# Peptides against a protein of PDB entry 3KDP, part 50

Target 1, 230 residues: chain A of PDB entry 3KDP
Amino acid sequence: PFLIFIIANIPLPLGTVTILCIDLGTDMVPAISLAYEQAESDIMKRQPRNPKTDKLVNEQLISMAYGQIGMIQALGGFFTYFVILAENGFLPIHLLGLRVNWDDRWINDVEDSYGQQWTYEQRKIVEFTCHTPFFVTIVVVQWADLVICKTRRNSVFQQGMKNKILIFGLFEETALAAFLSYCPGMGVALRMYPLKPTWWFCAFPYSLLIFVYDEVRKLIIRRRPGGWVE

## One batch from the design tools (peptide; aimed at target 1 A175 A178 C183 P184)

Design b2_p24_6_s4 (made by RFdiffusion4, then SolubleMPNN; from b2_p24_6, 19 letters changed)
Fold by OpenDDE base, seed 5:
Structure b2_p24_6_s4 (fold): chain B 230 residues (1-230), chain A 24 residues (1-24)
Amino acid sequence: as target 1 above (230 residues)
Amino acid sequence: EREKVLKLARELYEKGLELLKEAL
């Protein structure tokens, strides 16, 4: 997100506080919950692997899978960002190169895609209005990410939702997201302006995409044991 | 709407804590 902000010179899509909330708030408890996940039903039934070759290959493949999931998460966040700005009159193409004028407090006549002029304060309100939906989008996508991380090979439907700590993590991150999004004063304290409840649903297609992607990946692994997708 | 969401958040948090207590 931050790299795209620099390269494309677009208004800031995700604030530093929001990033901290993701890293420390919404990701930490879910990550800990995975340590308490029940072993896959097939782990103890697998043949012994070669510790010299199979470990390195598996680590690389896992890293690639997480990289792809992370890319889908980022796309979901940016989609939400562009939709919000478009609803406020700023089409994606108009945002390219706009950062310099956007961040200049002395320019109070920045035009949107429809010729409407925006003051510095109005622009910052819109910018901070994007931070919260971006954050919430990441949280909703993380629901799917957390669920798929329960297993490496088995389908989620086979493993089930037995880890109560993981379920707690889902509730905790959702509660935290709601608190940060809607608690009075968060706009001033954290620059996270309140979110319309409808934006919670904007991320659902991306959560579904991650879920389907992982289930297909795991299906391929089950059909081709020892394949490059493991 | 904000109050409804905050109420829901509290309920979810409490439910999460209950699940944690049951898991430990």
Scores: peptide ipSAE 0.010, ipTM 0.327, DockQ to the pose 0.740
OpenDDE base, seeds 1, 2, 3, 4: peptide ipSAE 0.000, 0.008, 0.008, 0.007; ipTM 0.257, 0.277, 0.338, 0.285

Design b2_p24_7 (made by RFdiffusion4)
Pose (drawn by RFdiffusion4):
Structure b2_p24_7 (pose): chain A 230 residues (1-230), chain P 24 residues (1-24)
Amino acid sequence: as target 1 above (230 residues)
Amino acid sequence: YTYAFISLFILIVAFIYLVIVLLS
C-alpha cells in the first residue's frame, strides 16, 4: 500500500498505526500457536541439520512469504479498498491522482465520480474506513495463512487440525479485529471505523485461493519429491 | 454497541475454551 501511495498518487489504503495492529495485535497469538505443532515424520530418523547449508530462513522460503502467498494476500487487500471507495462513489480510476488534492485540508470541494463534493473529514472518515477493512481482508487472509504455515509437506487432511490452540488464535485474531472496529472509541483512537456486513467477506475468495494454491504445491512435491516444485 | 458486545463475548468464550484445553 505504501508502495502504490507513491506510484498511483492514490489515497493511502493502509495506514501506519494500522500496521502495528497486525504483528502486535491480531498476528501475535496465531503465530505463537505454531510452536505447538506436532511433526510430519520420524524426525529422529534424519541426519542432523547442517549449520552451513539448510538455514532457518532461506531462498526457498522468502520466495514464498514474499514472492507468492505474500502477493495473493495484497491482491485481496487492495480489492476491498477498491470496493469501499466505489461502493461509496470513487470508482477506481478517478482515484489515480486524488492524493495530491485529496490530502488537502482546504480543498473541501472535490469531485467524486458522480459530482458529489466531499469535505476533508468527510472523505478521510472514508479513508480510515478504508484502513479498517484492509486491516481485515489482511486478518481474513491470515486464516488461510495460519493454516498452511501449519505444515510443509502434509496436506491439511493428512495432518488435520488437532492444534487446539492454533484454532484459538483464529477465534481471537478475528474477533479482536471486530472489537478493534466496533467499540465506541477505536475510531477516535486508531482510525478504526465500524464496518458494514457485506464488507468483511471481501478477501474471502482470496483467503480460499491462498489456501488452494498451497495445498496443490505440497501435492506436487509428494508426487515428485526431487522435482522442480520442491 | 451490539457488535462490540458480540465480539467481546466471543473472546471471553474463546478464552474459556483455552483454559479448558490447558486444564485437560

Design b2_p24_7_s1 (made by RFdiffusion4, then SolubleMPNN; from b2_p24_7, 18 letters changed)
Fold by OpenDDE base, seed 1:
Structure b2_p24_7_s1 (fold): chain B 230 residues (1-230), chain A 24 residues (1-24)
Amino acid sequence: as target 1 above (230 residues)
Amino acid sequence: SELYEKAKEILEKAREKLKEVLEE
């Protein structure tokens, strides 16, 4: 998220506090939960041909999975960010390069996509309004991502939600998201303004699409072992 | 309330440290 912020020079989609909350609250517990996830039956049946190389391959696969999760989360967050800003009059194309003017407190006439002028304070309110939904979106996407990543080939429906640690992690991150979103003073203290409950559902279609995509991918892998989708 | 204040304090401290690291 931060890289896109720098490269595109858009208004800050995710505050430093929210980044920290992701690192400590949404990534740590889920990562631990994945470490305790039951090994896929298919993985366990593979005899190690070379313990050193097979370990390295497994580490690479795990690293790739975590990297993909992070990327998918970022995409979900940015989707929510762009939706909120668009709803407030800032179309995605208009946001490109806008940061310099956006962050300048002396410019109080930044125009949105519809010609409406925004004061610095108004812009910051909108910016901070995006922080909470972005974070919430990450949490919601993680519900799917964590469930997806616990297995490579088996369907989520086959593997099930047997890992109590995973379930605990999902509840913990959801509780944290709710706390940060609705507790008084978070807007001032953490630059995370209260979120309407309806915004929790903004990420659901995206999460569902990822879930369906992964299930289809896994189905293809099961039908065509050794295919390019593996 | 106490848990909230403690959490707030921890997050503020963490935010400050993170800002320092990001500004360096």
Scores: peptide ipSAE 0.000, ipTM 0.231, DockQ to the pose 0.069
OpenDDE base, seeds 2, 3, 4, 5: peptide ipSAE 0.000, 0.000, 0.000, 0.000; ipTM 0.227, 0.196, 0.209, 0.218

Design b2_p24_7_s2 (made by RFdiffusion4, then SolubleMPNN; from b2_p24_7, 18 letters changed)
Fold by OpenDDE base, seed 2:
Structure b2_p24_7_s2 (fold): chain B 230 residues (1-230), chain A 24 residues (1-24)
Amino acid sequence: as target 1 above (230 residues)
Amino acid sequence: SELYEKAKKILEEARKLLEQVLKE
């Protein structure tokens, strides 16, 4: 999020402190929960043909998986960010290069995509209004990511939700999201303004799409082992 | 109201300091 903020010169979608809370707080427990997930029966039964090459391939696959998860989370967050700003009159194209004027407290006549002028205070309110939904979107997307990452090839329906640690991680993450979203003072401390409950559902279609995509991917892998989809 | 404003200022300063530390 911060890199895109710099490169695209858009208003900051998520504060640095909030990003840290995601990286250290939200992602840690789920990552630990996944470490205790039972390995797929097929992975455990596969003897490595070449321990050196197969280890390297596995490490690369794990690295790619973590990278993909991060990208999916970012995409979900940015989707919510752009939706909120669009609802407030700022279309995505208009946000490009707007940061300089957006962050300038002496400019009180920044125009939106429809010619409405926004004061500095109004702009900061809408910016901070994006932070909480962005965070919540990441959490909701992580629900799907955690479920789909349990297995590489098998369907979630085949392996089931037997890991109690994973379930606990999901609840903990949700509780953290609720705390950061609704606890008094978070708007000042973390620039996370209270979230309207309806915004929790903004990420649900996206999470569903990811889930469906992953199930289809896994189905293809099962039908065509060794394909490029792995 | 005065206590609230003071608390708000303290939290804002703390946030700024934290952001500075995170940028290092």
Scores: peptide ipSAE 0.007, ipTM 0.292, DockQ to the pose 0.027
OpenDDE base, seeds 1, 3, 4, 5: peptide ipSAE 0.006, 0.000, 0.000, 0.000; ipTM 0.277, 0.224, 0.187, 0.248

Design b2_p24_7_s3 (made by RFdiffusion4, then SolubleMPNN; from b2_p24_7, 17 letters changed)
Fold by OpenDDE base, seed 3:
Structure b2_p24_7_s3 (fold): chain B 230 residues (1-230), chain A 24 residues (1-24)
Amino acid sequence: as target 1 above (230 residues)
Amino acid sequence: DEEYKKALEILKKAKELLKKVLEE
C-alpha cells in the first residue's frame, strides 16, 4: 500500500502505524502458528526425487503462491479505499497525481471530481476514514489466507483445523481489528477513525475468492501429483 | 520512532487483554 502511494502519487491509503499493526499484531502470531502445524502425512512419506531441484521448485512455487495471495489482499484493500473516496466525490482517475496537493496543508481548495473544494482538514478526515476499512479488509482476507496456508495439498475440508494456535491467531487478529476500529482515541492516536459495521462485509467476497482459488489450486495438485503447479 | 513505540505498546496491551479474556 505504501509503495503504491509513492508510485501512483495517490492519497495515502494506509498509515504507517496501521501497517505496523498488521505486521506485528495480525501476521506474527498466525505465521508462528503455521510453523507448528502438523506436517501433512503425504509430504513426510515422500522422499525427494532430486533434493536440489525439488527444493528450488518448491521455494519458487511457494513464493509465487504467496505473491498471488498478497496481490489479491492488496486489491481488496484498494477496492475499499477507492469506493470510500468515490462516495466522497473523488473518482479513482482524479486521485492519480493528487498527492502533492492533497498533502499540502496550505492548499485548502483542492477540488474533487465534481468541483467541490476540500480543505486540508476535510481531506485528512476522508483519508483517515479509509485507513480503518483498509486494515479491516486485510484482516478479513487474511482469515482465508491463514486457513488455506495450513495445507500444501489437502483441502481444508480434508485436513480440518487441528492447530489451536492458528485458531487463537484468527481470534486475536479479529479482536485487534475490532479494538483498533472502535476504541475511543484511535482516530487521534493511530489515524484510524471508527468503522461502520457494514464495512466488515465488504471484504468477504475477496476472502471467498482466495479460498476458491486455493481450493482449485489444491485440486489440480491432487489430480496431477508432481506437476508444476505444486 | 515514537509512533512505533506507541504502536508496540498498544499491541502489547491488546495482546495481554486478549489473553486475560481467553483465560477467563
Scores: peptide ipSAE 0.005, ipTM 0.262, DockQ to the pose 0.078
OpenDDE base, seeds 1, 2, 4, 5: peptide ipSAE 0.000, 0.000, 0.000, 0.000; ipTM 0.214, 0.210, 0.226, 0.177; seed 5 fails the geometry check

Design b2_p24_7_s4 (made by RFdiffusion4, then SolubleMPNN; from b2_p24_7, 18 letters changed)
Fold by OpenDDE base, seed 1:
Structure b2_p24_7_s4 (fold): chain B 230 residues (1-230), chain A 24 residues (1-24)
Amino acid sequence: as target 1 above (230 residues)
Amino acid sequence: TEKYLEALQKLEEARKLLEKVLKE
């Protein structure tokens, strides 16, 4: 997210506080929950030919899969960001290069895509309004991430939601998202303004996309053992 | 309520400090 912010010079899609909340709140507990996930029966039965090299290869493949999921996650966040800004009159194309003027407190006449002038304060309200739904989007896609990461080859439907710790992690991150989104004072303290409940659904297509992506990947692995997607 | 407001102020200060550090 930060790379796109720098490269495109757009208004800040995700604040530093939200980044910290992701790193500490939405990633940590899920990571712990995954450590307690039941081992996949197929993984347990697999005898490594070379424990050192096969472990490294598996770690690389896992890293690549997580990297791809992370990219989809970021795209989901940016989608939500662009939708909100578009709803407020800023079309995506108009946002390119706007950062300098957007962050200048002395410019109070920044025009949106429809010619409406925005004061610095108004712009910052809209910016901070984007931080919360971006964060929420990350949480929603993390639901899919957590569910799919507990297994390598088996479908989520086969493995099931048996890990209570994983379920707890899902509730924890959701509760954190709700707290940060709706608790009074979060707009001032954390620059996370309250979010309409409808915005929670904006991430669902991307969560579903990640889920489908992983299920398709796993299906390919099952049909073609030893493939590059494993 | 006062404790809550104080906590929010501390969070805001911490945020400002963090932003300063990240900008340096």
Scores: peptide ipSAE 0.000, ipTM 0.270, DockQ to the pose 0.028
OpenDDE base, seeds 2, 3, 4, 5: peptide ipSAE 0.000, 0.000, 0.000, 0.000; ipTM 0.246, 0.200, 0.229, 0.234

Design b2_p24_8 (made by RFdiffusion4)
Pose (drawn by RFdiffusion4):
Structure b2_p24_8 (pose): chain A 230 residues (1-230), chain P 24 residues (1-24)
Amino acid sequence: as target 1 above (230 residues)
Amino acid sequence: VFIVLGVVIVVAAVALVVWHFSSE
């Protein structure tokens, strides 16, 4: 978001104070939760790891959290900022520029994609209404994430969901977001504004894509263990 | 226990959302 905010001089989809709600808020518990994960094989049957090679964090990992499941999380994140605004007038393209004027506190008269003229606080209350559900499609996608960052070889149907804590992290993560968006206050405190029902289910095809993509990876590997995918 | 607690949190969240919309 902050990257395109520079590219397409677009209204900032995800705000800063909004980001310290991911890893400090919704994300904390769900992550703590993996640490409670049983194995995937006789670990005490493999030679000891090797401090020089096979690191904790590596190429093959960053190539995943950033290069892959990372992007698919954003395509879902933007797609609803694109919906929040068009379902409210600003059909996408009439956005490729606004910021310069948009962020102006004096230009209370700005054309949308119909003619309607928006003030400042009038349209910002939509910009923040744009954060509030980018902050969701992010939590929504992190369901499909918290469930494939569960295993690294086994299909979820081979390992199952016996993690009676990780599931809590879900119920929490999700509901925390709703509370962070409907309590009389989170608006005037966090730029968090209540959402309309249709609004939550945006990232859904995307969460389910992240999900399906990861499952198919693991399968390949298990079919071709020395092959390219692994 | 955690699952039940989670369900309770969700129910409370739904209730709050319904209450917000009914206040409109």

Design b2_p24_8_s1 (made by RFdiffusion4, then SolubleMPNN; from b2_p24_8, 19 letters changed)
Fold by OpenDDE base, seed 5:
Structure b2_p24_8_s1 (fold): chain B 230 residues (1-230), chain A 24 residues (1-24)
Amino acid sequence: as target 1 above (230 residues)
Amino acid sequence: SLIEKGKELLEKAKELMEEYYKSL
């Protein structure tokens, strides 16, 4: 997110507080859940025939899967960001290079894609309106991530939702997202304005994409054991 | 190492963003 913000010179898509909440709130519980599930799976795994090579391969494959999922999450967040700004009159092409003028408090006549002028205050309201939906999009996409990470080779349909830590993580993320999105004063304190309930559904296609991607990946792994995708 | 570097980059990005927000 931050790299695209710098390279494209677009208005800030995700606030510092939202980034902090993702890293500490949403990513920590999944990481703990995975650590416990790896420990539980490693206890259930037959002793690896070669502990060094099998561990290295496992770590590389987990890293690649997380990298790909993280890219889909980022794409989902940016999609939500561009949709919100487009609904407010700023088309994606118009946002390129706009950051300098957008962040200038002395410019009160920044034009949108339709020639409407926006004051600094109005622009900042729209910017902060993007932060909460971006965060919520990440949380909703992480639901799919948590569910798919529970199994490396088996379909979600085979293992079911038996991991209590995973379920707890989903509730914690959702509760945090709801609190930050709808608690009075969050717009002033955290620059996270209230989210329209419809924006919770904007992330669902990306959540589904992650789910389909992982099921296809697992299907390939099952059909070609020992392949590069494993 | 890549995840750690990614976290370090995110932390640096957070610090830069916090400084930017304090300057606003």
Scores: peptide ipSAE 0.007, ipTM 0.312, DockQ to the pose 0.029
OpenDDE base, seeds 1, 2, 3, 4: peptide ipSAE 0.006, 0.007, 0.006, 0.000; ipTM 0.265, 0.304, 0.278, 0.281; seed 2 fails the geometry check

Design b2_p24_8_s2 (made by RFdiffusion4, then SolubleMPNN; from b2_p24_8, 20 letters changed)
Fold by OpenDDE base, seed 2:
Structure b2_p24_8_s2 (fold): chain B 230 residues (1-230), chain A 24 residues (1-24)
Amino acid sequence: as target 1 above (230 residues)
Amino acid sequence: KLVEEGLKLLEKALKLYEEYLKKE
């Protein structure tokens, strides 16, 4: 999120403190859950190979999986960000390069894509309105990602929901998301304004798309082992 | 460890950016 903010020069989609809460808090239990599930799957599937080489391969595969999940989560968050800003009159193309004027306190006539002028205070309200949905979107997308990442090759339907740590992680991150979204003072402390319940569902189409995509990917991997899709 | 180091680097970069934003 931060890199795209700098490169595209768009309004800040997610507060820095909130990003830290995601990276250090929300992702920790799910990451541990995935590490345990991968370790269990690898122990069950691999004949004893050279432990040094297998450990390196597993560490690389784990790091790639986390990197991919993080990118997918960011894409989901940005989707929600662009939807909210578009609903408020700012089309994605118009946001490019807008940060300089957006963050300038002395400019109170920033025009949206439809010619409506926005004061600094109004712009900051809509910016902070994006922070909470962005966070919630990451959590909702993470539900799908965690369910999908349970197995590299097997369908979620084949593996089932036997990992109690994963289930606990899903509830914990959801509870944390609800707490950060609705607890009084979070708007001041984290610049996360209260979220309308409808925004929880904004990520669902994206989560479903990722779910379908990964199930198709896994199906292809099962049918063509050793393909470029690995 | 690499993810943790990457996260620490990101945290440092974010803090630096917050400080930069506070100075402007």
Scores: peptide ipSAE 0.006, ipTM 0.282, DockQ to the pose 0.027
OpenDDE base, seeds 1, 3, 4, 5: peptide ipSAE 0.000, 0.006, 0.000, 0.000; ipTM 0.207, 0.269, 0.211, 0.246; seed 3 fails the geometry check

Design b2_p24_8_s3 (made by RFdiffusion4, then SolubleMPNN; from b2_p24_8, 18 letters changed)
Fold by OpenDDE base, seed 4:
Structure b2_p24_8_s3 (fold): chain B 230 residues (1-230), chain A 24 residues (1-24)
Amino acid sequence: as target 1 above (230 residues)
Amino acid sequence: DLIEKGKELVEKAKKLMEEYYASL
C-alpha cells in the first residue's frame, strides 16, 4: 500500500499507525493460530522425496501463493480507497500526482475531478475517511486469507474449521477493526474516522476472489501432482 | 450534464460529510 502511495504520488490511503495495527495487532493472533493448527492430513504423511529440493520448491510456492494473496489484499484496499475518493469527487486518474498539493496546508483550492475546490481541512477529512475503510477491507480480506492458509492441498470444505484458535483470531481481528473504526477519539488519535457499516461489504468481493483463487490453485495441485503450481 | 451531476453529487457528499462531522 505505501509503495503505491510513493510511486503514484496519490493521497495517503492508509496511515502509518493503521499499518502498524494491521501488522502487529491483526496478523499476530492469526499467525499464532496457524502455528497451532493441526497438520493437514496429507502434509504429515508425505515424506519429502528430496528434502532439499522439495523444501526449496515448497518455500517458493508458498511465497508465490502468499505474494499473490497479498497483492489481492492490497488491490482490495485500494479499490475501497478509490471508491470513497470517487464518491467525493476525486476520480482515480485525478489522484495521480495530487499528493504534493493535497498535503500542502497553504493550498485551500485543490480542485477535484469536477472543478470543485477543497480546503486543506476538507481534504484531510476525506483522506482520513479512507483510512478506516482501507483497514477494514484488509481485515475482511484477511479472513479469507486465514481460512485458505489452513490447507495447502485440501479444500476448505474438506478440512473444515476445526481450529478454535483460528476462529478466535478471526473474532479478535474483527473486534479490533470495530474498535478502531468506532471508538471515540480514533479519528484524532489514529486518523481513522468512523466507518459507515456499508463499507464493510466493499471487501467481500475480494474475499470471494481469494477463496476462488485458492480453491482453483488447490484443484490444480490435486489434478496435477508435481506440477509447477504445487 | 454529467459534469453538473458530478458537481451536485460532490456538493451532496460535502454536505453529508459536514453533517457527519458535526454529529461526531
Scores: peptide ipSAE 0.006, ipTM 0.290, DockQ to the pose 0.024
OpenDDE base, seeds 1, 2, 3, 5: peptide ipSAE 0.006, 0.007, 0.000, 0.000; ipTM 0.232, 0.289, 0.238, 0.236; seed 2 fails the geometry check

Design b2_p24_8_s4 (made by RFdiffusion4, then SolubleMPNN; from b2_p24_8, 19 letters changed)
Fold by OpenDDE base, seed 4:
Structure b2_p24_8_s4 (fold): chain B 230 residues (1-230), chain A 24 residues (1-24)
Amino acid sequence: as target 1 above (230 residues)
Amino acid sequence: DLIEKGKKLLEEAKKLYEDYLKSL
């Protein structure tokens, strides 16, 4: 997210505090939950045929899969960001290069895509209105990510939701997202303005996309054991 | 049980937000 902010010079889509909340609040417990996940039935049964090559291939494939999932997560967050800004009169094309003027306190006449002028205060309200939905979008997408990451080869439907720690992690992420979204004073303290409940649903297509992507990947792995996708 | 608790917490948060919106 931050890289796109720098490259495209768009208004800040995700605040530093929200990034810290993701890293410390949402990623830690799920990571622990995955460490305690019972080994997939297939992982324990298959000794690596070639420990050196199979380990390297597995590490590369896991890295690629997580990288792709992370890109989908980022796209989900940016989608929500662009939707909110578009609803407030700022089309995505207009946001390109706008950061310098957007962040300047002395410019009080920044025009939107429709010629409406926005004061610095008004712009910051819109910016901070984007922070919470972006964060929530990441959390909702992470639900799918956590659910799919419990297995390497088996479908989620085959493995089931047996890990209580994983379920607890999902609950904690959701509770944190709800707290940050609805607790009074978060707009002042964290620059996270209250989120309309409808914005939670903006992430669902991306969660579904990740889920479908992973199930297709796993299906390919099952059909072609030892393939480049494994 | 944890999922149900999570849903309940979300409903409470939603209610809190709705009450906050009514106070504005």
Scores: peptide ipSAE 0.015, ipTM 0.374, DockQ to the pose 0.435
OpenDDE base, seeds 1, 2, 3, 5: peptide ipSAE 0.000, 0.000, 0.000, 0.000; ipTM 0.219, 0.267, 0.265, 0.278; seeds 3, 5 fail the geometry check

## One batch from the design tools (peptide; aimed at target 1 A175 A178 Y182)

Design b2_p25_1 (made by RFdiffusion4)
Pose (drawn by RFdiffusion4):
Formats: C-alpha cells, sequence, structure tokens
Structure b2_p25_1 (pose): chain A 230 residues (1-230), chain P 25 residues (1-25)
C-alpha cells in the first residue's frame, strides 16, 4: 500500500498505526501457535542439519512469504479498498491522482465519480474506513495463511487440525479485529471505524486461493520429490 | 483439559464478536 501511495498518487489504503495491529495484535497469538506443532516424520531419522547450508531462513522461503503467498495476500487487500471506495462513489480510476488534492485540508469540495462533493473529515472518515477493512482482508487472508504455515509437506488432510491452540489463535485474531472495529473508541483512537456486513467477506476468495495454491504445491512435491517445485 | 477450555473461551469470544457485529448493524 505505501508502495502504490507513491505510484498511483492514490489515497493511502493501509495506514501506519494500522500496521502495528498486525504483528503486534492479531498476528502474535496465531504465530506463537505453530510452536506447538507436531512433526511430519521421524525427524530423529535424518542426519543432523548442517550450519553452513540449509539455514533457518532461505531463498526457497523468502521466495514464498514474499514472492508468492505474500502477493496473493495483497491482491486481496487492495481489492476491498477498491470496493469500499466505489461502493461509496469513487469508482477506481477517479482515484489515480486524488491524494495530491485529497489529502488537502482546505479543498473541501472534491468531485467523486458522480458529482458529489466531499469535505475533509468527510472523506477521511472513509479513508480510515478504508484502513479498517484492509486491516481485515489481511486478518481474513491470515486464516488461510496460519493453516498452511502449519505444515511444509503434508496436506492438511494428512496432518489434520489437532492443534487445539492454533485454532484459538484464529478465533482470537479474528474477533480481536472486530472488537478493534466496533467498540465505541477505536475510531477516535486508531482510525478504526465500524464495518458493514457485506464488507468482511471480501478477501474470502483470496484466502481460499492462498489455501488452494499451497495445497497443490505440496502435492506436486510428494509426487515428484526431486522435481523442480520442491 | 486446558486446551479444551481455551477452545471454548475462543469460541465464546468469537460468538460475542459476532453478536457485537449483528448488534451494530
Amino acid sequence: as target 1 above (230 residues)
Amino acid sequence: VSENILLVVGFVLFVVAVFVIVSAS
């Protein structure tokens, strides 16, 4: 978001104070939760790892959290900022520029895509209404994430969901977000504004995409263990 | 036992959150 905020001089979809709600808020518990994960094989049947090669974090990993499942998380994140605004007037394209004027505290008279003229706090209360649910489609996608960052070889149907804590992380992560958006306060404290029902289910095809994509990866590997995918 | 209690707590929390959303609608 902060990247395109420079590219398409677009109204900032995801705010800063909004970001220290992901890893400090919703994400903490779900992550702590993997540490409780049983194995995927006789680990004490493999030679010991090798400090020089096969590191903790590596090419093949960053090529996943950043290059892959990372992007699909954003395509879902933007897609609802694109919905929050058009379902409120600003049909996408009439956005490719606004910021310069938009962020102006004096230009209280700005055309949308119909004619309607918005003040400052009038449209910002939508910009923050834009954060509030980018901050969700992010938590929504992290369901499909917290469930495939669970295993690295086994289908979720081979390993199952016996992690009676990771599941808690879900119920928490999600509900925490709702509370962070409906309590009388989170708006005037965090630029968090209540959401309309239709609003939550945005990232859903995307969460389910992240899900399906990861499952198919593992399968390939297990069918071709020396092959390219692995 | 503790893990089941934690799940119940999580579920209850979620139900409360859904209620809050329905009540705000």

Design b2_p25_1_s1 (made by RFdiffusion4, then SolubleMPNN; from b2_p25_1, 19 letters changed)
Fold by OpenDDE base, seed 3:
Structure b2_p25_1_s1 (fold): chain B 230 residues (1-230), chain A 25 residues (1-25)
Amino acid sequence: as target 1 above (230 residues)
Amino acid sequence: SELEELLEKGKKLLEEALKLMEEAA
């Protein structure tokens, strides 16, 4: 999210606090899952044939899988961001390069795509209105990961441990999303304005997309056992 | 179990930090 903000010079779609929440919540679950998977592999006495190469390959595969899922999650968040801004008069094309004028508090006549002038305060309200839906979209998309883990018919034991950690992580993210979305004062304190409940449903198509992606990935793995797509 | 405990501790710390930020605003 922050990289796209810099590259496209668009208004900030996600605040620093929400980015921190994603990094601390979402990124910890994969790391913990990896740590448990390694610990379980050690318990199961399946010594990798070549510990150095097999570990590196597994780390790369996991990194790519999570990188791809993370990219899809980000796309879902950005979709929600662009929809909200478009509803407020800022079309996606108009947002390109607008950051400099958007963030300038001394410019109070920034025009939207329809020629309406926006004050600095009005622009910041719209920006902060996007932060919460972006975060919530990511959280809702991550619910698909829970379904993905449940549908994996690998070792019931691996699934059990991974599922507990994943469920806990998803619960944490959901609770945090609810807190940031509906707790009074969050708009002032964290620049996250309250979210209308209807926006939670905007993420569902992307959750489905991740589910389909994982099923396709699993299908490819099943057709090519030992492939590098694990 | 140790990682779960660390995660729970991290969660509690984050929640407390957010509450403090809310109170300070």
Scores: peptide ipSAE 0.006, ipTM 0.265, DockQ to the pose 0.083
OpenDDE base, seeds 1, 2, 4, 5: peptide ipSAE 0.000, 0.000, 0.000, 0.000; ipTM 0.228, 0.271, 0.223, 0.263; seeds 1, 2 fail the geometry check

